# Peptides against a protein of PDB entry 5KEZ: the designs that were tried, part 125

Target 1, 320 residues: chain A of PDB entry 5KEZ
Amino acid sequence: NVAIYNPFRPWWERYQPVSYKLCTRSGNEDEFRNMVTRCNNVGVRIYVDAVINHMCGNAVSAGTSSTCGSYFNPGSRDFPAVPYSGWDFNDGKCKTGSGDIENYNDATQVRDCRLTGLLDLALEKDYVRSKIAEYMNHLIDIGVAGFRLDASKHMWPGDIKAILDKLHNLNSNWFPAGSKPFIYQEVIDLGGEPIKSSDYFGNGRVTEFKYGAKLGTVIRKWNGEKMSYLKNWGEGWGFVPSDRALVFVDNHDNQRGHGAGGASILTFWDARLYKMAVGFMLAHPYGFTRVMSSYRWPRQFQNGNDVNDWVGPPNNNGVI

## One batch from the design tools (peptide; made by RFdiffusion4, then SolubleMPNN)

Design b2_p18_3_s2 (from b2_p18_3, 10 letters changed)
Fold by OpenDDE base, seed 4:
Structure b2_p18_3_s2 (fold): chain B 320 residues (1-320), chain A 18 residues (1-18)
Amino acid sequence: as target 1 above (320 residues)
Amino acid sequence: AATEQYNRYVEMLRNRYQ
């Protein structure tokens, strides 16, 4: 991915890929293989956060400032390490003036235009699908158990399906023969927009962002809500079917104060309430649970926003 | 309310990736 130095190596640089090389701040491919093997050997499975909707930001300077030194040129849509070229992006498909998503009530924009400047891959193209599948299959062959598909809301479900249909079975060294990768898709659906979580049920599980938002409200006792109201927690609260839900109290985005769920989201900063929420989540049978492992950072609020929300995990000069 | 919360999220993304 792109190496960002202003601010200094933010966590979100990881979501600006320039190649599918397994070479990042966290280590190289051999180290990754080693980690996956060690984890699998003790029953810990690895699910990769796969950034397949886009490449890096369109405004990033061309060069080799990337975690593996690969050259890239956002201006010309040149990512030779893949390789991708101008033919592999939705520049011509997106009809907005800016090239970015301007109206989230327009599903076509949401999927065909750039997410906040991130170069949007043309997932309708078999070439692009195949390159992504190759990347994911390489990971599968290494021994990962599945994937979180980043920014799934911004990809057509059918395109995702086409990619998933190209995936290999899981590595038989650790998984039963014929096992399929576990897929969960990041879809922010709090209602009010045309794209629905249900659009993606056919591909795998989806993130249920209503879960953390609503649970936070209840635990905080906002709006007169009580724990007793959780009697029909799950589908009874309008959440997606349990077998399609990946649930969580917080994630890296909304942990930073103004993501999906807003101020209701509980985090480790509110330790007691957070423990209550996480405890409830783990005890309740609804959905597939995800527990956040995060870190403290020096928060600095300006106008209600943490200007240091970019801060990544503890590191040594960018290496973690 | 849900839309407003999401809009703030989008703004957050804009600040990061611009």
Scores: peptide ipSAE 0.063, ipTM 0.764, DockQ to the pose 0.084
Fold by OpenDDE base, seed 2:
Structure b2_p18_3_s2 (fold): chain B 320 residues (1-320), chain A 18 residues (1-18)
Amino acid sequence: as target 1 above (320 residues)
Amino acid sequence: AATEQYNRYVEMLRNRYQ
C-alpha cells in the first residue's frame, strides 16, 4: 500500500493499495506465511481484510513511496506491480463531475464512482477479476480461511460473485477437502438508501451495522430505550437473517466517528458500557460475532472532531 | 440520511490525504 508520512503512517494507508504483494508494515510474505501456519496449527484461523474495490487515492503523488517499494502513478492509473492501467478503472463509466460518489441515493454512482478519490477498479472486466482472484488465491493457498471484503457496498454483487467463483478451495493441510473460503462483506446499510445488505446475501455474510448502532442506544438508555426491549434482539429488530449476519459492537471506523450511527457506538473509551455490550453480543445467539481488539491513541478534539483519528497501532517510529 | 452521513465520514477516513 501507499506509505503516508503526513500524518505519520496513519491506519488508513492500508486501505490504499498499489499492489497485491504481501509486503506491508506487518511484515513480508514469508513472515505472513509463518504466522498463518502457526495460527492454523493451534486452531486459529486467519481472515484477510481484502481491499479489492479500489487502488490508492487519485491525488497521491506518483513514485515508489509504498510499503513494498512498488512504483505507482495514480494520475495515469498506472500500477505496474499488478499490472493495472487506465483501462482497468471506472473513470469513463462514472458520470459525476468530480469522478467521486456524489449521491448515495444513486446506486450506480455508489458502485461505479470513486469512494472519495480512491481509484475505482473496473470489476466488470475479467482481467481485473482475475488479478484480484490471483491475489486472493495466493492467500488461500498460504492457508487463510476466508476474507472480509472491504467496501463491498461499492461493488456490484455480480462482480463479487464472479471473483468468488474463481477462488480455490481452502488449503487441505488444515481444512477438509473441498472447503470454501469464509466470506463476509462490509456493507453499510442503516436504511434509507437504495443499496441493501440483502443484495449481497448470495456472496456470503454481510456486516450488520444496525447491530452496534442500536445496541449502543439501548445500553446508553437514549430516547427511553430499555434493556428489556432486547428480548427479540436480532431479526426481531429488523436485522438481516442470523445466518447472513456478521455482528460487532464497534469497528476501527466507527471507533473514530461522531456522526450518524457513530455517536451511539460503544467503544473501549466507555469501558463499562462497552463490556456490557460485548458480553451481551457474545451471549445472544444472533449472527457471527466479531470482537474488536484495538488500542488507545492520544485523542485531540477540535470543534468536536478528533484531529488524531488517523493514529494507527502502537509502533516504534513506523515499525510495528 | 443517517447512512449517507456515515458513509461520508468513512470516506473521509479512507482518503484523509485530500
Scores: peptide ipSAE 0.090, ipTM 0.795, DockQ to the pose 0.087; fails the geometry check
Fold by OpenDDE base, seed 5:
Structure b2_p18_3_s2 (fold): chain B 320 residues (1-320), chain A 18 residues (1-18)
Amino acid sequence: as target 1 above (320 residues)
Amino acid sequence: AATEQYNRYVEMLRNRYQ
C-alpha cells in the first residue's frame, strides 16, 4: 500500500493498495506464511481483510512511496506490480463530474465511482476479476480460512460472486477437502439508502452495523431503552437473518466516531459498558460474533471530533 | 438519523483521503 507520511503513517494508508504483494508494515510474505501456519496448527484461523474494490487515491503522488517499494502512478492509473492500467478502472463508467461518489442515493454512483477519491477497479472485467482471484487464491493456498471483503457496498454483488467463483478450496493441510473460504462482506446498511445488505446474502455473511448501534443505545440507557427489550434481540429488532449476520460491538471506523452508529457505539474507552455489551454479544446466539482488539491513542477533540483519529497502532518510528 | 450519521462518516473519509 501507499506510505503516507503526513500524517505520519496513518492506519488508513493500509486501505490504499498499489499491489497485491504481501509486503506491508505488518511484515513480509514469509513472515505472514509463518504466522498462518503457526495459527492453523493450534486451531486459530486467519481471515484476511481484502481490499479489492479499489487501489490508492487518485491524488497520491506517483513514485515508489509504498510499503514494498513498488512503483505506481495514480494519475495514469499505472500499477505495474499487478499489473493494472487505465483499462482496468471505472473512469469511463462513472458519470459524475468529479469522478467520485457524489450521491449515495444513486446505487450506480456508489458502485461505479470512486470512494472518496480511491481509484475504482473495473470489476466487470474478467482480467481484473482474475487478478483479484489470483491474489486471494495465493492467500488461500497459504492457509487462510476466509476473507473480509472491504467496501463491499461499493462493488456489484455479481462481480463479487464472479471473483468468489474463481477461488480455490481451502488448503487441505488444515481444512477438510472441499472446504470453501468463509466470506463476510462489509456493508454499511443503517437504512435510508438504496443498497441493502440483502443484496449480498448470496456471497456470504454481511456486517450488521445496526447491532452495535442499537446495543449501545440500550446499554447507555438512551431514549428510555431497557434491557428487557432485548428479549427478541436479533431478527426481532429488524436485523438481518442470524445466519447472514456478522455482529460486533465496535470496529476500527466507528471506534473513531466515523458514523455507522455514531456516539452510541461502545468502545474500550467506556470500559464498564463495553464489557457489558461484549458479554451480552457473546452470550446471545444471534449472528457470528467478532471481538475487537484495539489500542489507545492520544485523542484530541476539536468541535466534538478527534483530530487524531488517523493514529495507527503502536509503532517504533513507523515500524510495527 | 442513521443516514445522517453515515453521511457524516463519508465526509470524514473524504477528509482523510483527499
Scores: peptide ipSAE 0.057, ipTM 0.760, DockQ to the pose 0.085
Fold by OpenDDE base, seed 3:
Structure b2_p18_3_s2 (fold): chain B 320 residues (1-320), chain A 18 residues (1-18)
Amino acid sequence: as target 1 above (320 residues)
Amino acid sequence: AATEQYNRYVEMLRNRYQ
């Protein structure tokens, strides 16, 4: 991914890929392989956050400022380490003036335009699908158990399916023969927009962002909410079917958020309430649970916003 | 409206400092 130095190595640089090489601030491919092996050998499975909707931001300077040193040129859509070129992006398909998503009520924009400047891959192309599948299959062959598909809302479900159909079975050294990778898709659906979580049920589980948002309001006792109202928690609250839901109290994005969907989110900053929420989540049968492990950073609020929300985990000169 | 607001914030987090 892009190595960002202003601010210094933010967490979100991980979501601006320039190659599918397994060289990041977390380590190199050999170290990753070693980690996966050691984890699998003790029954701990690895699920990779796969960023496959886009490459890096269009405004990032060309060069070799990347975690694996690969050259890239966003301006010309040149990612030779893949390789991708201008033919592999949706620049000509997006019809907005900016080239970015401007209206989330337009499903076509949401999927065909750039997510705030992030170069949008043409996932309709078999070439692009194949390059992504090769990346994911390499990980599968290493021994990962599945994937979180980042920004799934911004990909057509059919394109995702086409990629998934190219995937290998899991590594039989650790998984039963014929096992398929566990897939969960990040889809932000809090209602009110045309794209729905249900659009993605056919590909695997989906993130249920209503879970953390609503649980936060209840635990915080906002708007007269009571714990007793959780009697029909899950589908009874309008959430996706349990067998399609991946649930969580917070994630790396919304723990930094504010306002609707953000302010209600419970995090480690509110330790007591957070423990209550996480405990409830783990005790309740609804959905597939995910527990967040985060870190403290020097929060500095200016005009209601944390100017240090970019801060990544404790690191040594960018190396974790 | 609430979803859009959340989406915008997530987008800002991911691409704020290009």
Scores: peptide ipSAE 0.073, ipTM 0.789, DockQ to the pose 0.084; fails the geometry check

Design b2_p18_3_s3 (from b2_p18_3, 12 letters changed)
Fold by OpenDDE base, seed 3:
Structure b2_p18_3_s3 (fold): chain B 320 residues (1-320), chain A 18 residues (1-18)
Amino acid sequence: as target 1 above (320 residues)
Amino acid sequence: AAQEQYQKYRDMLRSLYT
């Protein structure tokens, strides 16, 4: 991915890929392979956050400022480490003046235009699908158990399906023969927009962002909410079917005050309430649970916003 | 700029989550 130095190596640089090389702030491919092997050998499975909707931002300077030193040129859509070129992006398909998503009530814009300047891959193209599949299959062959698909809301479900159909079975060294990768898709559906979580049920599980938002409200006793109201928690609260839900109290985004429910989201900063929420989540049968592991950073609020919400995990000059 | 892009991203998230 892009190595960003202003601010200095933020967490979100990970979501601006310039190649599919397994060479990042976390380590190189050999180290990753070693970790996957060691984890699998003790029954701990690895799921990769796969950023496949886009490449890096269109305004990032061309050069070799990347975690693996690969050259890239956003201006010309040149990503030779893949390789991608101008043929592999949706620039001509997006009809907005800016080239970015301007109206989230327009499903076509949401999927065909750039997410905040991130170069939008033409996932309708078999070439693009194949390059992504090759990346994911390499990971599968290493021994990962599945994937979180980042920004799934911004991809056509059919394109996702086409990629998934190219995937190998899981590595038989650790998984039963014929096992398929576990897929969960990040889709932000809080209602009010045309794109629905149900559009993606056919590809795998979907993140249920209503879960953390509503649970936070209840635990905080906001708006007269009571824990007794959790009697019909899950589908009874309008959430997606349990067998399609990936649930969580917080994630890296909404932990920074920009998540579903805003301030209602519980995080480790609210230790007591957070433990209550996580405990409830783990005890309740609804959905597939995900627990957050995070870190402290020097929060500095200005005008209600943390100006340091970019800060990544503890690191040594950008290397974890 | 990377910082500007980040801010836009956060603005987008706020719009989606509120």
Scores: peptide ipSAE 0.033, ipTM 0.689, DockQ to the pose 0.852; fails the geometry check
Fold by OpenDDE base, seed 2:
Structure b2_p18_3_s3 (fold): chain B 320 residues (1-320), chain A 18 residues (1-18)
Amino acid sequence: as target 1 above (320 residues)
Amino acid sequence: AAQEQYQKYRDMLRSLYT
């Protein structure tokens, strides 16, 4: 991915890939293989956060400022380490004036235009699908158990399916023969937009963002909410089917919110309430549960916003 | 997810309560 130094190595640089090489701030490929092996040997499975919707931002300077040192040129859409070129992006397909998503009520824009300037891959092309599949298959062969698909809302479900159909079975050294990778897709669906979580059920599980939002309101006792109302928690609250849901109290994004829009989300900053929410989630039989492991950072609020929401995990001069 | 995704998420959360 791109190496960002202003601010200094933010967490979100990891979501701006310039290659599919397994060398990042977390380590090199050999170290990754070692970690996967050690984890698998004690029954801990690895699921990779796969960023396959896009490459880095269109405004990032060309050069070799990346975690693997690979050259890239966003302006010309050149990513030779893959390789990708201008033919592999949706620049010509997106019809907005800016090239970015401008209207989230237009599903075509949401999927064919750039997410905040991130160069949008043409996942309709078999070449692009194959490059992504090769990346994911390399990980599968190393021994990962599955994937979180980042920004799935911004990819056509059929394109995702086409990629998934190219995937190998899991490594038989640790998994039963014929095992398929576990897939869960990040889709933010709180209603009101044309893209629905149900569009993606065919590919795997989907993140249920209503879960943390509503649970936070109940635990905080906002708007007269009571714990007793959780009796029909799950589908009874309008959530996706349990067998399609991946649920969580918080994630890396909404930990960085404050005030309007994110105030209901419980995080470790509210330790007591957070423990209650996580405990409830683990005890209640709805969805596939994900527990957050995070870190504190020096929050600085200005006009209700944390200006340090970019801060990544504890590191040694940029090395994690 | 990118920063705009988070902003949209925040906007959607606000719509649930306002």
Scores: peptide ipSAE 0.036, ipTM 0.706, DockQ to the pose 0.201
Fold by OpenDDE base, seed 5:
Structure b2_p18_3_s3 (fold): chain B 320 residues (1-320), chain A 18 residues (1-18)
Amino acid sequence: as target 1 above (320 residues)
Amino acid sequence: AAQEQYQKYRDMLRSLYT
């Protein structure tokens, strides 16, 4: 991914890829392979956060300022380490003036335009699908158990399906022969927008963001909500079917966010309430549960917004 | 809409300095 120095190595640089090389601040490919092996050997499975919707920002300077030193040129859409070129992006397909998503009520924009400048991959192209599949298959062959698909809301479900259809079975050294990768898709659907979580059920599980938002409201006793109202927690609260739901109290985004699914979200900053929420989540049978492991950072609020929400994991001058 | 605002904010977090 790109190496961003202003601000200094933010967490979100990880979500601006320039190659599919397993070479980041987390380590190199050999180290990753070693970790996966050690984890699998003790029954811990690895699920990779796969950023396949886009490459880095269009305004990032060309050069070799990346975690693996790979050259890239956003201006010309040149990512030779893949390789991608201008033919592999949705620049011509997006019809907005800026090239960015401008109207989130327009599903076509949401999927065909750039996420605030992030170069949008042309996932309709078999070449692009194949490059992504090769990346994911390499991970599968290493021994990962599945994937979180980042920004799934911004990809056409059919394109995702086409990629998934190219995936290998899981590594038989640790998984039964014929096992398929576990897929869960990040889709923010709190209602009111055209793209629905149900659009993605065919590809795997989806994130249920209503879960953390509503649970936070209940635990905080907002709007007269009571714990007793959780009697029909799950589908009874309008959530997606349990077998399609990936549930969580918080994630790295809404720890830093505000608005719907923001203010109500419980985090480690509210330790007591957070433990209550996580305990409830783990005790309740609804959905596939995910527990957050995060870190503290020096929050500084200005006008209700944390100006330090970019701060990444603990590090020593950029070295993790 | 509240959801749209949240989504925009989330997107901004990932690309603010690009």
Scores: peptide ipSAE 0.070, ipTM 0.772, DockQ to the pose 0.086
Fold by OpenDDE base, seed 4:
Structure b2_p18_3_s3 (fold): chain B 320 residues (1-320), chain A 18 residues (1-18)
Amino acid sequence: as target 1 above (320 residues)
Amino acid sequence: AAQEQYQKYRDMLRSLYT
């Protein structure tokens, strides 16, 4: 991915890929392979946060300022390490004036336009699908158990399916023969927009953002909510089917902002309530649970926003 | 509306300094 130095190596630079090389702030491919092996050997499975919707920001300077030193040129849509070229992006498909998503009530914009500058891959192209599949298959062959598909809301479900259909079975050294990768898709669906979580059920599980938002409200006792109201927690609260849900109290995004429930989202900053929420989540059978492991950072609020929300985990001069 | 704003904010975070 792009190496960003202003601010200094933010967490979100990971979500600006320039290649599919397994060479990042966390280590090189050999180190990754070693980790996967060691984890698998003790029953800990690895799920990769796969950024396949886009490449880096269109405004990033061309060059080799990347975690693996790969050259890239956002201006010309040149990512030779893949390789991608101008033919592999949705620049001509997006009809907005800016090239970015401008109206989230327009599903076509949401999927065909850039996430505020992030170069949007043309996933309709078999070439692009194949390059992504190659990347994911390489990871599967290494021994990962599955994937979180980043920004799935911004990809057509059919395109995702086409990629998934190209995936290998899991590595038989650790998984039963014929095992399929575990797929969960990041889709923010709190209602009110045309894209629905159900659009993605065919590809795998979907993040249920209503879970943390509603649970936070209940535990905080906002709006007269009571714990006793959780008797029909799950589908009874309008959540997606349990077998399609990946649930969580918070994630890295809503931990830093006022989205997906806003201030109702519980985080480690509210330790007592957070423990209650996580405890409840783990005790309740609804959905596939995900527990956050985060960190403290020096928050600095300006106009209600933390200007240091970019701060990544503890690191050694950028190396994690 | 709230979701849209959040999504925009999240998206901006990923590209704000690029």
Scores: peptide ipSAE 0.071, ipTM 0.774, DockQ to the pose 0.104

